# Peptides against a protein of PDB entry 6DSZ: the designs that were tried, part 114

Target 1, 361 residues: chain A of PDB entry 6DSZ
Amino acid sequence: NYVVTAQKPTAVNGCVTGHFTSAEDLNLLIAKNTRLEIYVVTAEGLRPVKEVGMYGKIAVMELFRPKGESKDLLFILTAKYNACILEYKQSGESIDIITRAHGNVQDRIGRPSETGIIGIIDPECRMIGLRLYDGLFKVIPLDRDNKELKAFNIRLEELHVIDVKFLYGCQAPTICFVYQDPQGRHVKTYEVSLREKEFNKGPWKQENVEAEASMVIAVPEPFGGAIIIGQESITYHNGDKYLAIAPPIIKQSTIVCHNRVDPNGSRYLLGDMEGRLFMLLLEKEEQMDGTVTLKDLRVELLGETSIAECLTYLDNGVVFVGSRLGDSQLVKLNVDSNEQGSYVVAMETFTNLGPIVDMCV

## One batch from the design tools (peptide; made by RFdiffusion4, then SolubleMPNN)

Design b2_p15_4_s1 (from b2_p15_4, 8 letters changed)
Fold by OpenDDE base, seed 1:
Structure b2_p15_4_s1 (fold): chain B 361 residues (1-361), chain A 15 residues (1-15)
Amino acid sequence: as target 1 above (361 residues)
Amino acid sequence: SKEKEFLEKLVEALR
């Protein structure tokens, strides 16, 4: 009996940062196919805490903190539509990952979307939204007492959703999405009624965005609104203010991932298909009434990394670069550039041994 | 915080 030691997955397909193990600990969580790795971020580097096997490929992994929780909970959706909410519990040296809730959210009818699974959480933790199938938006209400994740579908008239996020600062849960129709790509918003199980008209829309608009970033307060990233342009809209930039440097390669650096959404990391790492800067203007408005957008090249599937800012200029195509990296941002003009230094490299061919034996 | 100061310095260096 050759115990084929199944080589552990090395390709990273998701990463998130938050306070999962405690309120005080900064954690890095890494998804590698069916494997979840949990680290504590320390001054000395990444300390491994726990490894968890999942019953399927992780397709969505998001941290969220319901009102009255001291630490973050973890939402996971697998490629086979198994959903769970996980909690970390430690009692002395005993470490347990507790399933708070679980469910299967697969539909019997629907065309799986070609752009894959999208999972999002309302910033106020009222619901989880899922784009699994064309023309459907699935809602999982977040109820503390419910151990069974129940979902319902709302019909989307927009069949070709490219990306979707929940907005911040909305009285009702509000989604913002890029979609494609025969006339081009557009941005639209909807309010989600849990009571009526329907969409209401959202606060704003923007027709005829850039043809290759591919990502939505929800911007926290005080700015609010969303950033739309395309091939040639980056745009901001919040219903009242519109601002667009077209920095030539982003035309060289497609931006494929992003991560928020500041809690207030003043800075974002952007990664492209060439492994270039950028910082997107939201310049603020304080009005005489004390309101903060967006003055300008700026993009700056930081340096080069492995091609990021996902990015997450940790602390003290440390960034985890999760790579599917290459080696994942822990990199440090420096204030001073090197001789090549790079602000990026690799601290640690995690060898990617290539795609695990799931030999279905 | 040291973090805020670092990020502010980085943004200044990128100007």
Scores: peptide ipSAE 0.431, ipTM 0.926, DockQ to the pose 0.898
Fold by OpenDDE base, seed 5:
Order: sequence, then C-alpha cells, then structure tokens
Structure b2_p15_4_s1 (fold): chain B 361 residues (1-361), chain A 15 residues (1-15)
Amino acid sequence: as target 1 above (361 residues)
Amino acid sequence: SKEKEFLEKLVEALR
C-alpha cells in the first residue's frame, strides 16, 4: 500500500495581511486551494502559527474589523459557496479557530460568472457583497449576533461585471464596478439599501473607459473614489476629480493584481503577467483650505518577481508575492538599486510543486 | 537619474 502522501498544495491563490491573531500581531494569511496558512510577521521573518483545512477551495479571503472587535475577523467563501466568518482565539498555548458565523450562499438559479467569484466587504463592515452570478449582486448583512450568514440578491442590470469594490467614505454602502456592454466598458456606482434590498443611484459614473479596464481599486479617505486599471491606462475618479495616465511601461504586460501599501491609499503595489512589480503613487496637493486633492498619478518600476496571483505589503519594505504559476516569494524593497537597476531583492522563495492533482482516492 | 532618486525616496518612505 503506497500511501501516496497527497502533496499539500503549494500554489497560492490568495493572500491577506492584517491583525487576525491579536490587535498587535501583524499576520500574513495565505490561501493554497483548501488550505489556509497563518503566519506572524516578525523582524526575523514569517513565523508559522497554524494551518487550517477548509471544506473546499478558498475563492474569497478577506480580513475585516467590525465596530467593537479588538482584532480582525476572517471572511472565507469557498468555490462551492460555503461562507464562514472565522475568529482566532488563543488561551495560553491552545489555539482555536472559531466559526462565528456560517452559511451556504448558493442560488438554485443563476449563471455562474465567467470571471469567477468576487467577494468584497464594506469598509464600515455593514455588509459583504458577492458577485457569484451574472445579473445578481448578493448581500450578506453583517450582524454581530447572527451565527447564520443570511443573504439576499439584488438584480444588476449590468450582466457582465468585470470587477467590483465597495467605496470608502460613503454614508450608505456604495459599490463601484467595471462592466462590459455592447458599447464597451464602463464604470458605475450604486448605493446598496439594506432596508429596501435594492440599489439606489450612486454618486458618479464613467462611461466608455478603456476597452480592457479590468480592475477597480477603492481609494481610502482623504482622496476617496476609485482607481481603474486597464491595459494601457490608469484612471482615477471620485465624482469631482478625474485623472488619467497612460505610461508606456504598463502596455508591455497586463496588470493582474494590486495591494495598498499606505493606509491612506497614497501608494499601491501592482503586479503584471511578466512578474514586474510596480509602485503606483497618488501625489497629493494640499489646498489653501486644508483639503487634500489628488495632484497626479505616477507609476514606477521596482523590479521583477514571480508572477503574482496576489501581492501584500507586510512591513519595512517587505512584500509577499503569492504565486500560482511560480514560486511564491518574500521580497525586500531597497532604497538603492542593484547592478541591474532593480529595487527588489528576493529574501525567501517558497517552492511551487504545481497543481495538486485531486487524486480521487 | 531623477527616476532613481524618486524610487530611493519612495522606498525610504516605506520604512
């Protein structure tokens, strides 16, 4: 009997950084198919804390901190539409991962979207939004006392949503999304009414964006609004201000992932399909009234990494590069470039052994 | 280059 020890998944399909184990600990959470790995980020590197087996492939993994929680909670959605909210508890050396809430959010009727599952959390933790099916936006209200994740659907007129995020600084939960119709790609916003279970008109829209606009980044206050990333252009819009750049360097390869570096949204890491790592900068201008406005957008090439499926800035210029196609990496951003002009140095490499063939035993 | 000086300042501001 060759017990083929089923090789654990090594391909990374998601990563998030936050304060999951405690309010003070900086954590890196890594999704590898059905496995969740939890690390503490230390001055010495990544310290493994716990591995958690999930009941299915992780499709969404997001940290969020509801009002009155001392640390982040973890939302997970699986590819089979099982949802849970997880809490880390430690009592001495005993570590437990508690399910605060769970539910299945699968619909009996719906066309699964070709671009896959999108899960987003309102920055004020009022709701979770899910794009699972074409023409539907699923809402999970966040209630502290509810152990059962209940959801409802709102109809989207826009059938082909490319990406969606919740905006920051909105009185009501507000989504911003890129969608495609026969006329091209567009950006629209909707307010989400929990009470009426419907969309209201959002604060702004931008028709006829770049034909290959693929990602929405919600920008925190003081800037607010969103960044729209295409193949050729990066645009910013907040309802009042519009800026666009078309740096030639981004045309060479499609940007496929991003991560916010600064809490105020002044800087973002961008990764492309060739493993190039960029910094996107939001240059501020302080007005005479003390208001902060966006002056300019800038993109700078930092260096090359493994092809990122996900990026997350940790601390002190350290970035985790989660790769599905190659080896995942811890990389250091340096002030001084190397001999090749790169500001990126690999600190640690995590071997990707390829896809787990689900041998149905 | 001006780009290098900018990236240097950028990475310094990450610390």
Scores: peptide ipSAE 0.163, ipTM 0.826, DockQ to the pose 0.101
Fold by OpenDDE base, seed 2:
Structure b2_p15_4_s1 (fold): chain B 361 residues (1-361), chain A 15 residues (1-15)
Amino acid sequence: as target 1 above (361 residues)
Amino acid sequence: SKEKEFLEKLVEALR
C-alpha cells in the first residue's frame, strides 16, 4: 500500500478579501481546487489561520455581510453545484467553520454554460444569482432563518451570457450582463422580482458593444452603473452617462481579472494574460449641486507579476496575485517606480507545482 | 488614513 501522500493543491483558482474571522481582521481567502486557505493579513505578512477541505472543486467564492451580521459570511459553490454559506467561529483556541446553510442547486435539465459557472451576490444581500446553464438565471433568496438553500430559475432570453453582475444602488436587485447573439455582443439589465419570480425591464441597455467584451464590473455609488472590459476598449455606462476609452496598451494582451481597490470604486486592479498589472482609474467631477459624476477613465501600467487568475488588493499597497498557471505572489505597490519603470516589487512567491493529476490507478 | 494617503500618492505618481 503506497500511501501516496497526495500533494496539496497549489494552483489558485480564486481569492477574496474581507472580514471573515472577525469584524476587525482583514482576511485573505484562497481557493486551491477543493481546499480553502484562510489567512489574516498582518504587517508581517500572511498569517495562516485555517485550511478547510471542501466537498468539491470551488467554482464560486464570495464574501458578503447580511444586515445585522458582525462579520462577513462566505458563499461557496462547487463545480458539482453544492452550495453553502460558511461562518467562522473561534472560541479560545478552537476554530470552527460552521455551515449556516447548504443545498444542491443542480438542475436535471439544462445545458451547462461553456464559459463555466458564474455566481454573484446582490450588494444589499437580498439574493445570490447563479448562471449555471444557458437560458437560465438561478436565484437563491437570502433568508437568515433558512438552513436549506432553496433556489428557483428565471428564464433568460439571452442564451449566451458572457459575464453578469448585480448593480449597486438599485431599489430592486438588478443584474447587468454581457451576452452574445448573432449580431454581436451586447449589454443588458434586468430587475429581479423575488415575488413574481421573473425579470422586469432594467434601467438601461447598450447594444453592439465591442465584439470581445468579456467582463462586467459593477461600480458602487456615487458613480453607479458598470464598466465593460473588452480586448480593445473599456467602457462605462450608468443609464445616464456613457464613456469609452481605447488605450493602446491593453491591446497587447487580454485582461482576464480585476479587483476593486477603493470601496467607492474609484480604482481597480486589472491583470492580463501576460502577467501585466494595471490600475484603472475613475476620475470624478463634482457638480455644483454636489452630484458626483464620472469625468474620465484612465489605465496605467504598474508592472509585471505572475499571470493572475485572481487579484486581491489587501492593504498598504500589498496585492495578492493568485495564479493558476504560475507561482502566486504577494507584491508591493510603490509610489516611486524602479529603474525599469515598474511600481511592483515581489515580496513573497508561492510555488505552483502544477495540476495534481489524479492518476486513478 | 495612511492607506488613503498612499493610494493618493501612487495615483499622483502615475499622472
Scores: peptide ipSAE 0.379, ipTM 0.912, DockQ to the pose 0.901
Fold by OpenDDE base, seed 4:
Order: C-alpha cells, then sequence, then structure tokens
Structure b2_p15_4_s1 (fold): chain B 361 residues (1-361), chain A 15 residues (1-15)
C-alpha cells in the first residue's frame, strides 16, 4: 500500500488580507486548491496559525465584517458550489474554525459561465452575489442568525458578464459589471432588491468600453464608482465623472489581478501576465466645499515578481504575490529604485512544486 | 525625475 502522501498543493489560487483571527491581528489567508492557510502578519514575517482542508477547490474567498461583528468572517465558495461562512474562534490555546453558515448554491439548470465563478460581497454586508451561470445572478442574503445559506436567482439580461463588483456608498446594494454583447463590451449597474428579488436600474452605465475590458474595481468613498481595466486603457466612472487613461506600458501584457492598497481606494496594485507589478494611483482634487473628486489616474511600473494570480497588500510596503504558475513571494516596495530601476525586492519565496495532478488511479 | 518623486511619495504613504 503506497500511501502516496498527497503533496500539499503549493499553487496559490486566491489570497485575502483582513482581521480574521482577531480585530487587531492582520491576517493573510491563502487558498491553495482545497486548502486554506491562515497566517498572522508580524514584523518578523508570516506566522502560520491554522491550515484548513476544504471540501473542494476554493473558487471564492472573501473577508467581510457584518455589523456588530468584532472581526471579519470568511466567505468561501468551492468549485462544486459549496458555500460557507467561517469564523475563527480561539479559546485559550484551542483554535477552531467554525462554520457559521453553509449551503450548496448549485443550480440544476444553467450554463456555467466561461469566465468562471465570480463571488462578491456587498460592502455593507447586505448580501453575497454570485455569477455562476450565464444570465443568472445569485443572491445570498446575509442574515445574522441563519445557519443555512439560502440563495435565489435574479435573471440577468446580459448573458456574458465578464466581471462584476458591488459598488460602495449605495443606498441599495448595487452591482457594476462589464458585459459583452454583439456590439462590444459595456459597463452597466443594477440595484439589487432583496424584497422584490429583482434588479432595478442602477445609477449609471457606460456603453462601448474598451473591447478587452476585463476587470471591475469598486472604488470606496470618497471617490466611489468603479475602475474598468482593459488591455489598453484604464477608466474610471462614478456616474458624474468619467476619466480614461491609455498608458502604453500596460499594452505589453494583460493585467490579470489587482488589489487595493489604501482603504480609501487611492492606490491599487496591478499584476500582469508577465509578472510586472504596477501601482495605479487615483489623484484627488479637493474642492472648496470639501468634496473630493478624481483629478487623474496614473500607472507606475514598480518592478517584476512572479506571475500573480492574486495580490494583497499587507503593511509597510510588503505585498504578498500569490502565484499559480510560479513561486509565491513576499515582496517589499521601496522608495528608491535599484540599479535596474525596480522598486520591488523579494523578501521571501514560497516554492511552487507545480500542479499536483491528483491522478485518481 | 517626476516618476521617482511620485514613487517616493507612494512608498512614504505605505509606511
Amino acid sequence: as target 1 above (361 residues)
Amino acid sequence: SKEKEFLEKLVEALR
């Protein structure tokens, strides 16, 4: 009996930073196929706290803090449509990951979307949204006392959603999404009515965005709105203001991931398919009335890393680069460039042993 | 360069 000790997966397919273990601890959570690794970010580096085996490949992993929670909860959706909300509990030396709620959100009827599973959480924690199937938006209401995750579908007229996010600062939960139709790619918004289980008209739309527009970033207040990232352009829209840039440097390789650096949404890390790390900057203009508007967008090349599947800013210029194709890294952003003009220094490298093909023999 | 000054401000704001 060769107990093939199933090598632990090393390829990172998701990462998130937040306060999962406590209100004070900064955590890095890493999804490696069926495994969740939980770290505390310390001055000395990443301290491992817990590893959790999941009942399937992690497809969505998001931290959120419902009203009245002292720390973040973790939403996980697996590739087999098992959803759970997890809570970290520590009692003395005993560490437990508790399932607060769970459910299976698979539909019997639906075409799985070609762009894969998208899971998003309303910034005000009113609902979870899931794009699992073409022409459907699944909603999981976030009710405090419900151990069973119940979902319902809202029909999307837009069959080919590329990416979707919840917007910030909306009275009702509002999604912003890029979709494709025969005329090209477009951005649209919908308000989500939990009561009526339908979409209402959102605050804005932008028809005919860049043909390769692939990502939506919801921007927090005071800016609000969304950033749309394409192959050649980066655009901002909030209903009142539109701004577009087309920095030549981003044309060389497709931006594939992003992460917000500042809580106010002034800066974002961008990673491309060549492992280039960029900073996207939102320049503010303060009006005499104290309103903050977007003045400009800038993109700066920081340096090169492993090809990021996911990025997360930790603290003090430290970034975790989660890689599926290469080694994951902790990198430091520096003020001064090296002799090569790079502002990125690798601090730690986590060897990726490649895809463990579970040959079920 | 303007780029260096910008990145300096960027990293200072990360601290």
Scores: peptide ipSAE 0.107, ipTM 0.777, DockQ to the pose 0.105

Design b2_p15_4_s2 (from b2_p15_4, 6 letters changed)
Fold by OpenDDE base, seed 1:
Structure b2_p15_4_s2 (fold): chain B 361 residues (1-361), chain A 15 residues (1-15)
Amino acid sequence: as target 1 above (361 residues)
Amino acid sequence: DEEEKFLKELEEALK
C-alpha cells in the first residue's frame, strides 16, 4: 500500500485577514488550491487553528460581517462555481467549520470571462456580486434565513470588464468597474436594484482612463470613491474630486495586487511583478466644515519580497505575502530603513514546492 | 454573426 502522501499544495492563490474564529481573534486565512488554512495572529507569530478541504479550487475568498453578527463569515467560490458561506464555531476544544449557505452559481449559457472569476461583497452586506461570464453580473442577495444561495443575473452591457468593486457609503449597492471597448478603457458606476433586478445609473463615470488600467480599489469613508491603478498612473475619483499621479517608479513593473492597511483607507500596500512592495498613501485635508477631502496621493517604495499573488496587512507592521511563484513570507514593515534603504524585513518564509500537477491520471 | 449569436445566448441566460 503506497500511501502516496499527497503533497499538500504550497502555492498561495488567496489570503484574507479578519475576525473569523472570534470577534477578538485576528485571523489569517490562506487559500492553497483546494485547501483553506486558518491561523490566529499572535505576538509570537501564526498559530494554526484548522485546515479545511474544499470541493474544488478556491477562486474567491472574502470575509464579511452581516449586521448583527459578532464575527466575520467567509464567502468562498470555487472554480467550478460552487459557492458557500462558512462560519467558524468552537465549543470547548471542538472546532467546526459550518456551512450556513451553499449553492452552485454556474450558468448553462455564458462565455467565461478571460480575466477570470471576480467575486465582491457589498460593504453593507446587502449582496454578493459575481462577474463570471461576459455580459452578465450575477447577484446573490444576502438574507440571514437563506440556507440555499439563490442568484440572479443582470445584463451588463459592458462585455469586457477588467475589474469591479462595490463602493462604500452608497444608499443603494453601487459597483465601480473598469471595462474595455473599441475606444479604450473606461470607468463606470451602476447602482444595483435588488428589487427590480436591474442596474440604475451610478453616481459618476470616467471615460478614457489609462489604457492599462487594471485594478479598482473601493475607498471607505471619509474619502469614499475609488482608486484606479494602471501601468503608469494611479487615479482617485469620488464623483466630486479627481486626482491622478504618475510616479516613475511604478512604470518599471506592473502592479498586480493590493491590500488596505488602514480601516479609513489612508494607506494601501501594492505589490508588483518584480516583488517590489509599495505603500500608497492618501493625504488628508480637513475642511473648515469638518469634512475630510483627499489632498494628494503618494507612493513609497518599501522594499522587496517574494512576488505577491496576494497581500494582507495583519497588525503592528506585519504583512503576509502570499506567493504563487515563490515562497510566501511574513514580513515586518519598519519605520526606519536598513543600510540598503529597505523598510522590509523577512520574519518567516514558507517554502513553495511548486504547483502540484494534478496528474489526472 | 458571432456577436448576434452571443447576444441571443445572453438573452436566453437572462430568462
Scores: peptide ipSAE 0.145, ipTM 0.839, DockQ to the pose 0.009
Fold by OpenDDE base, seed 2:
Structure b2_p15_4_s2 (fold): chain B 361 residues (1-361), chain A 15 residues (1-15)
Amino acid sequence: as target 1 above (361 residues)
Amino acid sequence: DEEEKFLKELEEALK
């Protein structure tokens, strides 16, 4: 009996940063198939804290801080539709990951969406939204005492949602999404009524966006609104202001991931399918009344990394590049470029042994 | 139409 020691998965399929272990600790959480790795970010690098086995492939992993919590909670959804909210607890040397809430959110009826599972959390922690099936938007209300995650579906008329996010600064939870119909790709917004369990008309829409518009980034206040990333263009819209750029440099390869650098949404990392790392910059203009408006968008090439499945800005210009296809990396962003014009320096590389094809023999 | 059938199934799932 060859006990094939099941090699631990090394391919990264998700990463997030926040304050999960404590209010003060900066954490990096890495999803590797069914494994969750928890690190503390230190000046010396990543300190491993705990590994957690999940009961399925992690499909969604998001940190959030409900009102009254001292630290972030972790929402996980598996590919088999098992949802949980996890809390880190440490008592002396004893570390435990507590399930605060759980549930299965699978529907008996539904066509799984071709673009896969999307999970999002309202910035004000009012709800979790799930796009699991075509024509449905699942809502999990976030209530303090819910040990069992209850969900309900709202009919989504747009069957082919490409990406969806909750917007910031909205009185009611508001989603912004890219969808495809026979006429092309479009952006729409809906307000989510928890009371009526329906969508209301959102603040804005944009019909006929770029045909390859693939990603929505919700922008925090003071800017608000959303960034839409396509193959050839990057657009901003907040209902009042529209701005588009088409930098030739992004046309060479498809942008596949993003991460916010600044809490105010002034900068974002972008990664493409060739492993190029970009900075997207939102240039502000302060009006005489003290309002901040978007003046311009700019994209800068920082350098090259492994092909990112996910990106996470940590601190002090350190970025984690989570890769599924290649080795994951810790990289440093420098102020000055090297002789090759790169601002990126690899600090650490994490070998990817490839997908363990579970050959079910 | 497969799409019309699918839409009916969705409407039933929301009841």
Scores: peptide ipSAE 0.147, ipTM 0.844, DockQ to the pose 0.009
Fold by OpenDDE base, seed 4:
Order: C-alpha cells, then structure tokens, then sequence
Structure b2_p15_4_s2 (fold): chain B 361 residues (1-361), chain A 15 residues (1-15)
C-alpha cells in the first residue's frame, strides 16, 4: 500500500486579511489550491489555527462583515462554481468552520470569461457579485436567513469585462468595471437593483482608458471612486475628479496585484510580474469645509519580493507576499531604505515546492 | 457570427 502522501499544495493563489476567528484577532487566510490555511497574525509571526480542505480549487476568497456580525464571514467560490459562506466558531478548545450558506452558481448557458472568475462583495454587504460568464453578472443577495445561496443573473451588455469592483459610499450597490470593445478599453459604472434585477445607470463612465487597463481598485471614503491600473498609467476617477499619472517605472513590468494598506485608501501595495513591490500613494487635499479630495497620485518603488499572486498588508509594515511561482514571504516595510535603496526586508520565506501535479493514478 | 449566436443564446437563457 503506497500511501502516496499527497503533498500539500504550497503555491498560493489567494490571500485575505481580516477578523475571521474573532473581532480582535487579525487573521491571514491563504488559499493554496483546494486548501484554506487560517493564521492569526501575532507579534511573533503567523500562528496556524486551522486548515480546511475545500471541495475544489479556490477561485474567490473574500472576507465580509454583515451588519450585526461581530467578526468577518468568509465567502469562497471554487473553480467548479461551488459557493459557500463560512464562519469560524470556537467553543473552548473546539474549533469548527461552519458553512452558513452554500450553493452552486454554475449556469448551463454562458461563455466562461477569458479573464477568469471574478467575485466581489459590496462594501455594505448587500450582495455578492460574480462575473463568471461573458454577458452575465450574477448577484447573490446577502440575506441573514438564507442557508442556500440563491442567485440571479443580470444581463451585462459589455461582453468583455476585464475587472470589476463594487464602489464605496454608494446609496445602491454600484459596480465599476473595465471592459473592452472594438474601440478599446473603457470604464463604466452600473447601479445594481436587487428589486428589479437589472442595472441602472451608474454615476460615471470613462471612455478610452489605456489599452492595457487591467485592474480596478475601489477606493473607500473620503476619496471614493476607483483607481484604474494599466501598463503605462494609473488613473483615478470618482465622477467629479479625474487624475492620471504615467510613472515610467511601472512600464517596465505589468502590475498584477494590489492590496490596500490604509483603511482610508491612502496607500496601496502594487506587485508586478518581476516581483517589484510598489507603494501607490493618494495625496489628500483638505478643503476649508472639511471635504477631502485627491490632490495627487504617486508611485514609489519599495523593493523586490517573490512574484506576488496576491499581497496582503497585515500590520506594522508587515506584508504577506503570496506567490504562485516562487516562495511566499513575510516582508517588512521600513521607513528608511537600505544601501541599495530598498525599503523591503524579508522576514520569513515559505518554500514553494512547485505545482503538485495531482497525477490521478 | 459566433458572437451573434452567443448573444442569441444568452437572450434565450435570460427569458
């Protein structure tokens, strides 16, 4: 009996930070193919709490906190379109991961999108949005009593969505997305009506963005709006204000991931395909009436890491670099650069043993 | 046109 000890996957394909185990604990959740690893972030490093096997490759992993919940819930969508909402429960020494809701969100009809599965959660926890197929936007209403995830589709006229996010500070759930048509790439917004199960006109649009615009970052209040990241440019738009920068340094390699550092959206980490780590800074201008507006955008090169699939700012300048292609890392961001001009110091490295080809023998 | 065919299938799926 060759017990092929199936080597556990080491390649990271997603990570998220929040308060999953308790309201007080800071957690790092790491997706490694079908495996979910849950850590508590401590001053000493990452403390493992639980490992969970999922019924498929994790495609989406997002923390969210519904009204009246003391801690975050976890939304997971697998590559086979199995959705679940998970809760951490601890009763003394007993730790349970409870499925609050589950469902399969696969459609019989639809072209799987080339940009893959996108899953997003409304910042006010009104709904989950899924771009699974071209021309469809799936909505999962977040109702407290719903053990079964019921979803419906809204027609999305824009067939080639590149990225989509929910915006902050919107009266109705509002998506912002980059899409491609024969004329190029554009940004558009839609309000989502749960009642009518349709899109309404959003607050703004931006036609003819950079041809390689690939990512949308929803910016929280007080700034609001979105950042659009391209190959050559980074743009901000909130309906009232537009700002664009084209720092030459980002042109050298494609930015592939991002993570918000500050809760107010003043800083973001950016990772590129060469493992360069950047800080995107939103400079504020305070008006006499107390209104905060975006004054400027800046990009600073922090240093080099493993090629990030995902980035997660933890606390105190510590960042988890989740890597699919290389070793994942805990890195420290310093205020002062070293002699090489790097602000990044590797604290811990997690060996990636490479793609485990599950040879089904 | 494959796109027109897809759009038609999509419209039928939304009815």
Amino acid sequence: as target 1 above (361 residues)
Amino acid sequence: DEEEKFLKELEEALK
Scores: peptide ipSAE 0.052, ipTM 0.748, DockQ to the pose 0.009
Fold by OpenDDE base, seed 5:
Structure b2_p15_4_s2 (fold): chain B 361 residues (1-361), chain A 15 residues (1-15)
Amino acid sequence: as target 1 above (361 residues)
Amino acid sequence: DEEEKFLKELEEALK
């Protein structure tokens, strides 16, 4: 009897930081294929709290806090289109992960998008948006009493969406997306009407962005707007302000992931395909009326890590580098560089044993 | 046209 101890998946395909276990606890949540690992971030490091098996590969994992919730809820979407909203509940020593809502969001008709599943949550927790299929945007309204995730589709005229986010500070839920057409790549915005189940014209658009524009970052207030990351350029647009930079250092390798460091959106971590870690800085200008505007964008090379599939800033300059191709890392960002000019120090390395070959025995 | 067919399928999915 060879007890093939099924090796737990070690390749990280998603990570998120928030307050899932309590309002006070800082958590790191790690998606490893069908497994969710929950940690508490402590001064001593990562403390494991719970592991949860999911009924499929995790494709989307996002924390969100509806109005009146003391802690974050977790949205999970699997690669087989099983959606759930999870809540952490502790009663003494008993730890339960409660399914607040669930549903299957698969459509009978639709072409799965080549860029895969995109799931986003409105910053005001009004809805979840899903780009699952070309030409469709699925909306899941967030209602307090809904145990069943009801969804509807809106036609998206732009068939080749590259990335999409909800914007901050919008009266109505507003998406910003990069799409490709025969003329190139463009950025567009739409307001989402829950009542009419349609798109309305968004506040702005930017035609003819960089041909390799691949990521949208929604910027919180006071800046608002979005950052568009390409191969050669980083651009900012909020409807009124446009800024573009083309730092030579980012041309060497494609930026593939990002994470917000500051709650106000002043800094972002960027990871590229060579494992380089960058800081994107938004320099503010305070106007005489107290309005904060974006003065400039700057990119700094911090150092090298494992090739990040996902990045998440924890606290005190500690970053989790979730890697699919290499070992995941806990790294420290220092104020001062080392002798090699790196601001990054590896604190802990998590061995990636590679893809679990499911030997169906 | 595969694209026209696809668009018709989308329109049916939205009904």
Scores: peptide ipSAE 0.143, ipTM 0.835, DockQ to the pose 0.009

